# Peptides against a protein of PDB entry 6EJA, part 170

Target 1, 276 residues: chain A of PDB entry 6EJA
Amino acid sequence: VEYMPANPVRIAFVLVVHGRASRQLQRMFKAIYHKDHFYYIHVDKRSNYLHRQVLQVSRQYSNVRVTPWRMATIWGGASLLSTYLQSMRDLLEMTDWPWDFFINLSAADYPIRTNDQLVAFLSRYRDMNFLKSHGRDNARFIRKQGLDRLFLECDAHMWRLGDRRIPEGIAVDGGSDWFLLNRRFVEYVTFSTDDLVTKMKQFYSYTLLPAESFFHTVLENSPHCDTMVDNNLRITNWNRKLGCKCQYKHIVDWCGCSPNDFKPQDFHRFQQTARP

## One batch from the design tools (peptide; made by RFdiffusion4, then SolubleMPNN)

Design b2_p26_8_s4 (from b2_p26_8, 18 letters changed)
Fold by OpenDDE base, seed 5:
Structure b2_p26_8_s4 (fold): chain B 276 residues (1-276), chain A 26 residues (1-26)
Amino acid sequence: as target 1 above (276 residues)
Amino acid sequence: MEEEKLKELRKKFEEELAKNPVFSAF
C-alpha cells in the first residue's frame, strides 16, 4: 500500500531537450505526464524541428509550456546552468503554477517509478532537497571537474583560460546533474542577494559542467544546508553511460572526466555539435 | 523547531533507504 499524502506535492518538470529525438521525447512525455504536475520545456535554439513539435504538444495541455527564450547549449557549457536558473525564475513568476518541486529531465530519460510513488515519496520529504554527491575525494573531484580552472563559453566551445582559486570559506561539492529541489530552495537560489548565491553564480558562470556542482555547493553552504539528501533518486532510467573520452576536445578544452560518466544524452549532444 | 524536524526527516529517510533502497541514486 502506497503512502497517500493529504497534500500531494506538485512537480515542475523542466525538460532541457535538443536534437531530433522527437519520438523518444514523446514517449517520455507520455510516460511522465500528469494533470497535477507542470512541464516547462526548453528546446535548444538549434533544434527547430523539435521546437515545433514541442510547441504543438504544449498547445494541447494547459500545464505544459515552452520557454519563450532558447539557448544554444553545448555539453559542459555554463549556458546549461543559465538555462536552469532562468527556468527557475520563470517558474517562480508563474503564479498560476503552484509547484512544490523542481525536477530536471532530458529527452533520454524515462521514468522507472510511477507517479504515485514519486509523489508519495516527495510529499513525505517535501522539505528536503535531493542531490547526489560524487562520494569521492573532494580534491580529486575539484581537479577532475576543472573547478580550479577558468572556462569561457564562446562560439560553441568551452575555452580554458587559466587557473583560478576556489572562493575561500566555500565547501565545494557536486556529483550528478540530476536533482530534485524544493520550491523554497529554488526561491533562495533565484532571489537571494546574499554573498554566497551572488558569488557562486559568478563563479559558475565560468565553470565547466556547472550543473553538476552549483546546486550542491550552494545548498551545502547555505542556510538550507540541513535540507540536503545525498540521493537524487532513481526516478528515471537511461541508456548506459558512455564514459568520458577525450575525443570531444573540439567542444571543450578539457579532457578531464567527471566523477560521473557521460550520459547518453551527452553523446547525442556531441554529435549535434560535431555536425558542420 | 524546523531544523529539528528537518534533521528528523533526513534521519528517517536514510534509515528507510538502509532498510529498503527502493529509491536509489543514479
Scores: peptide ipSAE 0.023, ipTM 0.378, DockQ to the pose 0.026
Fold by OpenDDE base, seed 4:
Structure b2_p26_8_s4 (fold): chain B 276 residues (1-276), chain A 26 residues (1-26)
Amino acid sequence: as target 1 above (276 residues)
Amino acid sequence: MEEEKLKELRKKFEEELAKNPVFSAF
C-alpha cells in the first residue's frame, strides 16, 4: 500500500537523447510517462532522425515539449551542462508548467519504482535535493575527473589546454550526473547573481564531465547546502568492463567511464529491485 | 527556523533510509 500525498509533487523530466536509441527511448518514455508530469526533451543536433520521432511523440501529448534549440552534446562535453542549464531556464519560464522537481534522464535510464512510489517519496521530501556523491577520497576524485585541468569543447572534441586551480574557499564535490533537484534550487542556480553561482558557471564551462560535479559543488557551497541528500534515487546501467576504458580518446583528451544503454537482459534487475 | 526544519527532515530521511531502504544509488 502506497501513501497518497495530499499535495503530490509534479516532475519536470528533462530527457537528453542522441543517436538511434529510438526503441529504448520509447520504452523508457512509456514507463515514465504520466499526465501530471512534464517532459522536456533535448535531441542532439546531429540526431535528426531521432528528432523527427521525438517531435511526433510531442505532438501527441500536451505535457511533452521539445527544445527549440539543439546542442551537439558529446560525451564528457561541457555542452551537456549548458543543455541542463538552458533547459532549467526554459522550464522556469514555462508558467503553464507548475513543476516541483527537475529530473534529468537519458536513454540509458529506466525506472525501478512506480510513479506513485516516486511521487509519494518526493512529496514527503519536497524541500530536499538528491545528488549522489562519489563516496571516495575527494582528492582522488578531483584528479580522476580532471577538475584541476582546463578543457575546451571545440569541434566535437574536449581539448585539454592545461592545468588550473580550483577556486579558493570552494569545496568541490561530485559523483553521479543524475540528480533530482527541487524548483527552489533550480531557481537559485538559474537566477542567482552571487559569486558562487557566477564563478562555478564559468569554472565548469571548461570542465570535463561537468554535470557530475557542478550541481553538487554549487549546492554544497550555497545557502541551500542543508537540503543535500546523498542519493539520486535512480539506476543506470554501469558496466565497468565495457564502459570504463579509454575508448573515448577520439573525442576527449581524458580517460573516463560512460554508462551503457540498457539491454533487454538487464530488465530482470529492475524486477528484483522493485517493490510492490 | 527553516534551516532547523530542513536539518530535521534530513535526519528523518537518513534514519528512514537506514531502516528501510527503498532506493539504491550508484
Scores: peptide ipSAE 0.006, ipTM 0.259, DockQ to the pose 0.014
Fold by OpenDDE base, seed 2:
Structure b2_p26_8_s4 (fold): chain B 276 residues (1-276), chain A 26 residues (1-26)
Amino acid sequence: as target 1 above (276 residues)
Amino acid sequence: MEEEKLKELRKKFEEELAKNPVFSAF
């Protein structure tokens, strides 16, 4: 039995793309496109050909826009987080786009389930934020991620400047850099001037692979901590948490599962994390 | 990301840092 929402959520898909895989992006876009959603596309500053292609697509659809600013992002670079944060601000300032969820995608992502299934699921859990934690020892995670190291992004490179300490009173967490965030939390991250958000933005501006940890850490230490679901609805998360059987392809995948398969046990992560 | 990919990334960064006279890979 499929859940049919009375007030279906609308999704802002943020696509961060680079390279020359225009055909792949086109196929992915066609697969995920729906008139009720919004698509905000950032093309790497160095990918001019792709940018031209994306602009052509955006001119054909009223709910597709391309960032007027472009960053030279690198794998693992702090600029990726900046890209997400700026995109979030832009999306919140677009009053003509009433989106409810923020979902990040790359050109390599591809939907496995239907739009209706995704919308039904998110509509049922519209007050939740979906981030997948690493599920390992946190100290090990910090070391492996290099969170106790200071980095500087310059000239398309991450330079290690030295060691640093994790701010006191902050419970650091992280895992997947793929997440589904509700508008309320995005508003908090974007506009809050509290000490948590301010310090974390600064902290993660010198962090390697910041997107894998920033939103997790901010959420779990924020007044919104009770909204966390340790599941980003990706294929690996579904396999682990819901017992779904899908091949890991590192794409947008919620195959083999339905909203009815979602269980309250997915909230156990919050129960295990103490809010500072 | 996968731990193997992270390891590869770290290795790449360390190698690049070793080439820079201003910053050291420590």
Scores: peptide ipSAE 0.006, ipTM 0.358, DockQ to the pose 0.055; fails the geometry check
Fold by OpenDDE base, seed 3:
Structure b2_p26_8_s4 (fold): chain B 276 residues (1-276), chain A 26 residues (1-26)
Amino acid sequence: as target 1 above (276 residues)
Amino acid sequence: MEEEKLKELRKKFEEELAKNPVFSAF
């Protein structure tokens, strides 16, 4: 029996899109659209055709908006994190959109669950934040991610500037750039002026693949650290074995699963020990 | 992103960095 929440969470989906595949985007959008959620779409500054198409879609739905600002972003670039952070601020300022969770849609793999399943799960764990860690040696992660290096985004490329040190007292973490963040944590990231948030925003302004590490690091070192769940609900080998498939690779790696393949019992597989 | 995708991205960056005598590959 599927869990039915009494007070279902509402989700703000942030879509970061680029290119010219408007039809594919429309198809994806229709597949994930629900009237109870909110969709905030950033179109790359260079993708004017797509921007026009997305604007047309947004006019058809009251719960779909397009960012009035547009960045030229590259996956792995610092600008992507900036896009998320600015989107978070915008979403917090939208008082007419009472969202409870932030979910990003990128080129990474995303599990397609039914709305009911997703909402039920998040409603059950509404006080938690879902970020998947790399699950390996952290020192190796730092090296492989280049977190001890300075990078500058320029001309759609990340350029190494030199070496840097990890801030003292900070436990750096990261992994997947697909995350589910509750509103409270988003508020903290957006408005906090504490040393952690301030330093990390600066630090990750010169970081390669910042979205894979920023939110992990901030969360784990923050007063909200106990809300972290080391799971982003991404598709697993188990789900793939059951016949889940990924679509829309040119925009986002969205992995769909049959409703029959996702059972209430599967929620236990998503439950992990929260980080202290 | 997937580990393989990350590896590919890193490789591309490393190749670019290798062109600069000041910086080495990751």
Scores: peptide ipSAE 0.020, ipTM 0.441, DockQ to the pose 0.063; fails the geometry check

## One batch from the design tools (peptide; made by RFdiffusion4, then SolubleMPNN)

Design b2_p27_1_s1 (from b2_p27_1, 7 letters changed)
Fold by OpenDDE base, seed 3:
Structure b2_p27_1_s1 (fold): chain B 276 residues (1-276), chain A 27 residues (1-27)
Amino acid sequence: as target 1 above (276 residues)
Amino acid sequence: FFASSSGGEGFGPLEEFEERRAEILAE
């Protein structure tokens, strides 16, 4: 017997997509589509073919929109955070879309629970924000992420300019750039004029991999800090032997790891995933 | 609720990669 909420949450799915994987995106979209949710899709500025395909989808469904603006996002680029922040503002300005949760996805994501399960869960915890922390030494995290370094995004490159200081009085945190945020917190991030939000937006505009740390840091230092749940409700296939090749050296003088695709033999990991 | 094969994490400066390769792979 599944809990049926009296006032089920409605979700704004923000899809940040690039490349030519139209079929994959279509499959994923069909898997997550529901008439009661909203889908806001950003297509990389360089992915014109995909953009055309996504536009076709948006014309078929009233609850699907495509960002009129498009950014050329790169690995680790500050523009990714800008993409999320602008999409959040757009979604808040869409008064005809009464969404309760913000969920970011890529074309490489796939649901492993039913819509009913997701809605039931989020309806129960509608006041919470779901972000996953790195779970290790924070100083090490800062060093590995380069949070103590200054980066400038320009011409599809992240330029490492030098060292910088972490703002005093701020508890820096981070981990996964996949999260579920409630509308209240998104409103705070979007419209607050307090020193925290203002300074963090500035700080992270010169940060490598900003989406992996910005929302964590803002939330944990905000009046909404008690709403954090250290769980992003995601599973990721990590194989560092395959994923850590410093493959982004053409973008930045910094090395990183990427998760790998799931294979059929990984199915057991879906079944054994602990529920929050 | 979702499985992802995208994203990433930083592990350090490019100039240190070769020196730390074993360490990085051991994480």
Scores: peptide ipSAE 0.415, ipTM 0.853, DockQ to the pose 0.762
Fold by OpenDDE base, seed 1:
Structure b2_p27_1_s1 (fold): chain B 276 residues (1-276), chain A 27 residues (1-27)
Amino acid sequence: as target 1 above (276 residues)
Amino acid sequence: FFASSSGGEGFGPLEEFEERRAEILAE
């Protein structure tokens, strides 16, 4: 028997999409669409075709909106964090959309559980925030991510300017840039004027891959730290031999890895999804 | 609840990649 929540959570899905994969996005959208949720879609500034397609979808559904602003995001760019932060602000200012959770997705994501299962789970843990930590040596993580390096995003490039210090008294953490955040924490990140949020926004505006660390770090050092769940409820297909090729050297003189597409033979891995 | 095939992680400066290739692939 599946749990049926008395007060089911409503989800704000933030879709950050780019390219020309409109059909793929459409399939994914249909798979996650529900009338009780909200969908806020950011289309890369350079993806005009996709933008037109997404606009058509938004006109058909009252709970689907497209960001009136568009950023040209690059891999590892600070602008990606800006995209999320601005979308969070927008969503909080939409008083007609009473969402409870923020979930970010790309066109390459796909649900592996039903909406009922997702809603039931999040309704049970509505006070928690779900972020996946790297689970390794933190010093190594800092070095690998370049958190002790200063980066500047300019002209579709991340410029490594030099070294920097990690702010004192801050426990830096990070991992996956895919997460599920409750409205309360999003409100804190968006509107808090405390030193933590202010300093971290400044710090991460010069950070490579900021979305992989910003929310983790802010949460763990905030009054909301006890709401941290080390699980982003995602499954990724990591194959370093295929995904670690310094494929972003044209963007930054820093190497990174990307997960790979799932194949039919990987289907069994979906059954191993761990829950808190 | 979701399968994700996008995103990534950093592993180090470009100038150190060849030196650390074995280490990176062993992770």
Scores: peptide ipSAE 0.419, ipTM 0.863, DockQ to the pose 0.743
Fold by OpenDDE base, seed 5:
Structure b2_p27_1_s1 (fold): chain B 276 residues (1-276), chain A 27 residues (1-27)
Amino acid sequence: as target 1 above (276 residues)
Amino acid sequence: FFASSSGGEGFGPLEEFEERRAEILAE
């Protein structure tokens, strides 16, 4: 019934996971698993139990690999971007994995469409990159994100060091840190030596919540700028009254808002959403 | 295609939020 593309895209799913929610991860993994896709899993350095569980999965499936390196990521930490960038490089160096799209997920994510629907959609738009922008005043976004502030990740803490200038000629953007990127753009981000990529990698290595802005900014200022679609194909449970409580003040003297977990009673939202 | 319940966005300096919690949340 679903449209079957002549040349279906193959997806590299990058899972960044932590904690001890092995059962939840297993359920999510089973829901997204397909033999034609690839799964590259990073387990937080501190989550040894989960790492052992994930290794078991990787031994059962040839298209599942676990990062040999592991980072201790913190909320808002630059290390999260490093995790994505390194995983991208790894995936590009895996010549036996001919993936076409990069999709990042966490253990708290869950598919709300079928694999056939996802593949059909991405096969139709294989030349596009899917990033969701904040959709509001950009100046306010910069202020709220602290993009004009210098941060240093050290000892499981983000240290706010002071003010900084955004590089001239760069149009900063951002929003969701969940995205779908095509291989061509990932190649550009990984191997380009142009001034944009070089400067942005440096800039965002001292940025709070860098994954929410790095790829947006690089894409929009790159020769690939016309490939951006302002849609990350995600549904997020936002409740700012519950999600904005500076719960990460132990990590950084900066406040952020986090989406809320979906509950069974929230299932109706999956049925009502018009977003693929 | 996916339901996501992690991540977030920046909100502002901690010192400002603590002093103006109600006001900032109303923005």
Scores: peptide ipSAE 0.418, ipTM 0.854, DockQ to the pose 0.720
Fold by OpenDDE base, seed 2:
Structure b2_p27_1_s1 (fold): chain B 276 residues (1-276), chain A 27 residues (1-27)
Amino acid sequence: as target 1 above (276 residues)
Amino acid sequence: FFASSSGGEGFGPLEEFEERRAEILAE
């Protein structure tokens, strides 16, 4: 039996999807769908088949919308952050959607807890932001992520142009690009005109894997810094032996890794997931 | 609350990857 909050939070799920796996997306969507939540779906500009399928879904549910704009995103591309930032603005401008939390998902994600559990938890911690930091040497993180390097996304490629300086007075952080952000912080990121937000938006527009660091860095240096929880409530299957092959060298002028798909043998890990 | 199978992390310049392969795989 779950605690039933008097004022349950409502979630804006932002789905950034690509490819042709419409059935997979449909299964995931059904697993997370609830009438009290909101679903805003961005389909990659190149994924026209998937876009058509998603449009059909959006016509069936009043709380499902598809972005009228579409980005052509690549692995590690700065355009992914642009996608999130624009979606946040759109969601805040939708006055008919009173959401409390922003949660990003891909077609490769799947819920491992019930909606009631998620809502109960977030309702209890509605003033917090959930981001996972790398938890290691920050200097090493900066070096590995190439945060001290200038990148330009152009022609479906991330070009490394040279070196750059980390802004002074900013505590740079990062880790996972999967997070749960409360509306208050999203409002700050979207509408603030202070130097922090302005400069970080500029800085991260030329950054590799920007979503893995932008929100962490902005939050920790903002007036909302005390709302951070170092837990993104996600489980990710990392196997570097399989996922680290510099396989993106044809797309980005940098070496990186990707997590692996979960297999039935991995299900035992889901039962051990703890909440903060 | 969610299982994620997408995303990534950076490791370093292309020119240094082979030299650091063992280190990267040991993480």
Scores: peptide ipSAE 0.414, ipTM 0.857, DockQ to the pose 0.766

Design b2_p27_1_s2 (from b2_p27_1, 9 letters changed)
Fold by OpenDDE base, seed 4:
Structure b2_p27_1_s2 (fold): chain B 276 residues (1-276), chain A 27 residues (1-27)
Amino acid sequence: as target 1 above (276 residues)
Amino acid sequence: AFATASGGEGFGPLSEFEERYAEILAE
């Protein structure tokens, strides 16, 4: 039995999905669905079958909507950040959906805590933003991520155009592209006209894997910097021996790694998490 | 709160794979 807050937070779940794994998505959706939350689903432009399935779900639940726009995203593409930014704007313009937190998910994600646990936790820390940093040498991170390189997304490809400088006066940070952001910070990112947000939106429109760094960097350099919690409440199955094979060379002249599916033997890691 | 098997990370250009791979495995 979890503590029930007097004023529980309401969550906007943004699901960015692709492929044909309708059953997997359905199972995950059922696991996270609650009548008091909101679900905004973006289906990749190329995934028409999945889109049809998701539309059927949205017609069954009043708190489930599908993006009327659809992007064709690629690994590391700047368009993924655009997807999140546009979804944030849409959600803020939905005045009938009073959400308090933004949480992004994919079809390959699954909850490992109950809704009550998550809501209780976020209700206690409703003024915080949850982003996980890389936790190592920042220069190494910049080098690995190619933040000092200029990329252009075009025709399902990320073109590496050359070198670039990190903007002066900006402390760059990043890590996981999975996060939990409060409404206030999302409002700031969406509507602020200050130099930080304006310049970072431009900078990251030419960035590889932009979602892994944009929100971290904006938050830490903003008036909201004190709200950062270095924890994204996620567990990822990293096996770099299996996941690092430059498998995206057809998309970009850059090597990357991908996490692996969880197996039963990995379950012990779920129990080691101290937070929802 | 959530287990994820999606996403990724970068570690360098194709030409530097052999050089950086050992370091990546050590992480």
Scores: peptide ipSAE 0.378, ipTM 0.881, DockQ to the pose 0.733; fails the geometry check
Fold by OpenDDE base, seed 2:
Structure b2_p27_1_s2 (fold): chain B 276 residues (1-276), chain A 27 residues (1-27)
Amino acid sequence: as target 1 above (276 residues)
Amino acid sequence: AFATASGGEGFGPLSEFEERYAEILAE
């Protein structure tokens, strides 16, 4: 018998989707849908077909909404962070949606635990934020991510303009851009006017892959730093031999990697996780 | 909780890709 919390957390799922994979998205949506949660979907500005499909879904469920604004995002683009930040603000302004956790997903994601398991776990750790760090040398991370480089997103391209300094006194961290954030921290990120949040928003507006570092850095340097859990409850299929080919050089003035799709033979990875 | 096949990570500038490719494979 699974533990049922007395006050179960409610989740705001933010789906950032693009392309034409409407069937895949629909399957994933059905897998994660629950009446007690909330779903806020951003469709890439260029994905009109998908947008139409998502709108149809949103009209069928009261707890599903689509962003009225749409951004054209690219791999590694700063606009992805803007998308998350704006969605967070929107969600906080939706007073009729009392969510407790923010979870971001893409159309390529899929749940590997039941809703009850996820809710039970998050209800137990409702005051924590789940961010996964890179787990290696931080200087190397900064170098690899190009955090000491200034980027400008323009015309569907990330232009590298030059070098920049990491703000003094800031402990930069990062890793996965997939996370679970509690409402309290999201409120802080959204509404705080302190120097940390203000400076980091500015800094990361010119950053490559900003979502992989912004929330880590803000959290660890904030009054909420003691709420960090180095676990994002995600499994990612990394095969760098296949995924690291500088395949984005036409989009960004930088080389990067992408994870690979899961295959049935990768199922063993799902069984090794101790947490939902 | 979730399996993901999206996202990415930085590696380095284009000029250093070939030189440092072995490093990325070792991670």
Scores: peptide ipSAE 0.308, ipTM 0.850, DockQ to the pose 0.740; fails the geometry check
Fold by OpenDDE base, seed 1:
Parts: sequence; structure tokens; C-alpha cells
Structure b2_p27_1_s2 (fold): chain B 276 residues (1-276), chain A 27 residues (1-27)
Amino acid sequence: as target 1 above (276 residues)
Amino acid sequence: AFATASGGEGFGPLSEFEERYAEILAE
């Protein structure tokens, strides 16, 4: 029997979208839409068609808003973290939206559990933060991610400027840039003036793929460190043979891997996870 | 839970692609 929470959590879904796949986004949106949740959508500055479509949706639903600011995000760009941080601030300033969890999604995501299942799970663990770590050697992770390298985002390019040191006393971690964060931690990240948050914001403003490491690192070094759950409730179709092609060499002198689209043959994987 | 087909990971500079590729595939 499914658990029915007495005080169900309300979710702020932050959708960071780009391109022209409005129909696909619409389908995904309909799949995750619920009247008790909130949807804050950032459309890439360059995706004007999609922006117009999303604006139409926002006018139809009172719990759907579009960011009045828009960034031109690139793969691995520091601007992606800026997008999340600004959206977090915006959401916290929306006093009429009493959300409990922050969940980021893209147009390439799709729910594989019901809303009730997700809400029940998060309501049970409302004090936890869900971030998935790489689960391997940390030194290797630092090297692979280029965390010891200095990058500058400029003109839709990530310029690798040189080497840098990771701040002493900081336990660096990371993995997936898809996460579920509770409001309390988001408040901490947004409004804290402590040395950790201040220095990490500065550090990660010159970091490649910052969203894959910033929140992990801040959380694990913060007073909220005991709230971390090494699970982001995501299924990712990894095929590195197909996904690792240095396809972003035009953006940055760094190679990366991207997950692959799911195929019908992969559907069985949805049933093998106990995650909601 | 959500199925995602976006995001990614880094593994090294362009000059080290061939050197690191085998290691990446082994993950």
C-alpha cells in the first residue's frame, strides 16, 4: 500500500530548457504537472521560439512562471550554475509559492514514477538532500572534471586559462548535476555569508561543469552535511562508447561524455529501481 | 524517479583523449 503523507511536500520544478522541442517539452510538462507544485522555467536566451511557447503555458497555469531573465548557457559553462543559483533566489523570494523541494529538469527528462510516489517519498525524507556522487576515486574525479583547472566563460566559450589549487580544507565531491534539494539547504546556499558558501561561489564561477560538483561540495562541507543522500532518483542511460566523443571541443578544450537517449530496449531498467 | 538523457561528465583535455579513452570506457 502506498504511503499517503498527511503533510505532502510541494515541489518547485526548475526546468532549464533550450532548442525547439516544444512538443516534447509539453509532453514532459503534462506528465509532471500537478496543481500543488510549482514550475519555474528558464529558456535559453537564444531559444526565442521555445520561449514564446513556454510563455503561453505560463499564462494558462498560475503555478507556472518563466524567468524574466535568460542566460545563454553552453555545455560545461559556469552560467548553468548561475542559472540555478538565480532561480533559487527567485523561488525563495516568491513568498506566494511555499515549496519544500527544488528539483531541476531538462526537456530530455521524463518521470518514471507517479507524482504520488514521488511526493510520498520526499515527504518521508523531507529533511534530506538528494545528490548522487561519482562513487569512485576522488582524485580521479578532480582530474576528469578539471576542477584543478581555471576556466572562464566568455562569448559562448569556456576558455581554459591554466591551473589552480583547490581550496585547502575543502572536501570536494560531485557527480550528477541532477538533484533534489530541500528548501532549507537552498536557503543556506542562497543567503549564507559564511566563508564556505562565499568561497565556493567564487571558485565555481571559474569551473567547468560546475553544477556537477558545487552543490555536493557545499553540502558536504556545510553544517547540513548529515542531510546528504547519495541518490538523485535519476536513471541515466550511459553508453560511453557512444557518448564520449569530445563533441563539445568547439566550446572548450575539454572532453566529456553525455548520456544517451533511452530506447525501448532500455525500458526494463525502469522497473529494476526501487527509487520513486 | 526520472529518466534523464541530459547532462554529462568530463574526462580530460583534448590532447589526452586517446590516452584516457580506454579508461573511460572501462567505467
Scores: peptide ipSAE 0.397, ipTM 0.887, DockQ to the pose 0.723; fails the geometry check
Fold by OpenDDE base, seed 3:
Structure b2_p27_1_s2 (fold): chain B 276 residues (1-276), chain A 27 residues (1-27)
Amino acid sequence: as target 1 above (276 residues)
Amino acid sequence: AFATASGGEGFGPLSEFEERYAEILAE
């Protein structure tokens, strides 16, 4: 028997999907679907087949909507952050969807805990934000991520324009671009006009892999900094030997790494997680 | 919790790949 909170949190799942993997997405969707949550799905502008499939799903469920706008997202592109920011604004403007948490997912994600476990956990920590930091040398992180470099997204390419300086007084942080954010912080990011949010939105509009650092940096430098939990409740299968091949050279003059698919033998890692 | 196989991280310019690769593998 799972604990049932008196006031369970309701989750806005933001799914950013692309390609033609409709069956995979359908399986993942069914695994995470609950009538009390909300699902806002962005389909890449180039993925028309998938868009049609997702639209069909949205017509079947009242708590599933598809973004009326669509971005052509690329690896490391600033447009991914734009996608999240716009989806956040949309979700806040949907007054008929009283969500408490924002959780981003892709078609390659899959739940490893039950909905009840997730809801119970988040209901207990409803005032917290869950972001995972890199946990290493920050200067090295900046160099690796190219945060001290200026990038311009244009024509499905990230153009490296040159060097730039990190804004003074800002403690830059980052790590995973998968997170769980409470509504209060999302409201702050969306509607605040303070110098921090304004400057960071500008800064990260010219940033490679912006979603891996923007929310961390904004949160840690904001009045909400004490709400950060260094845990994004995600398990990522890293195999750098397989995942680090400069496979994005066609997109940007920058090398990167991607996580790998999980295999059955990796299941032990799921069991070792302490939190849902 | 969720398992994910998407996303990524950077490690440097293309021109520095050979120099950094061993270090990246050690992470």
Scores: peptide ipSAE 0.353, ipTM 0.872, DockQ to the pose 0.735; fails the geometry check

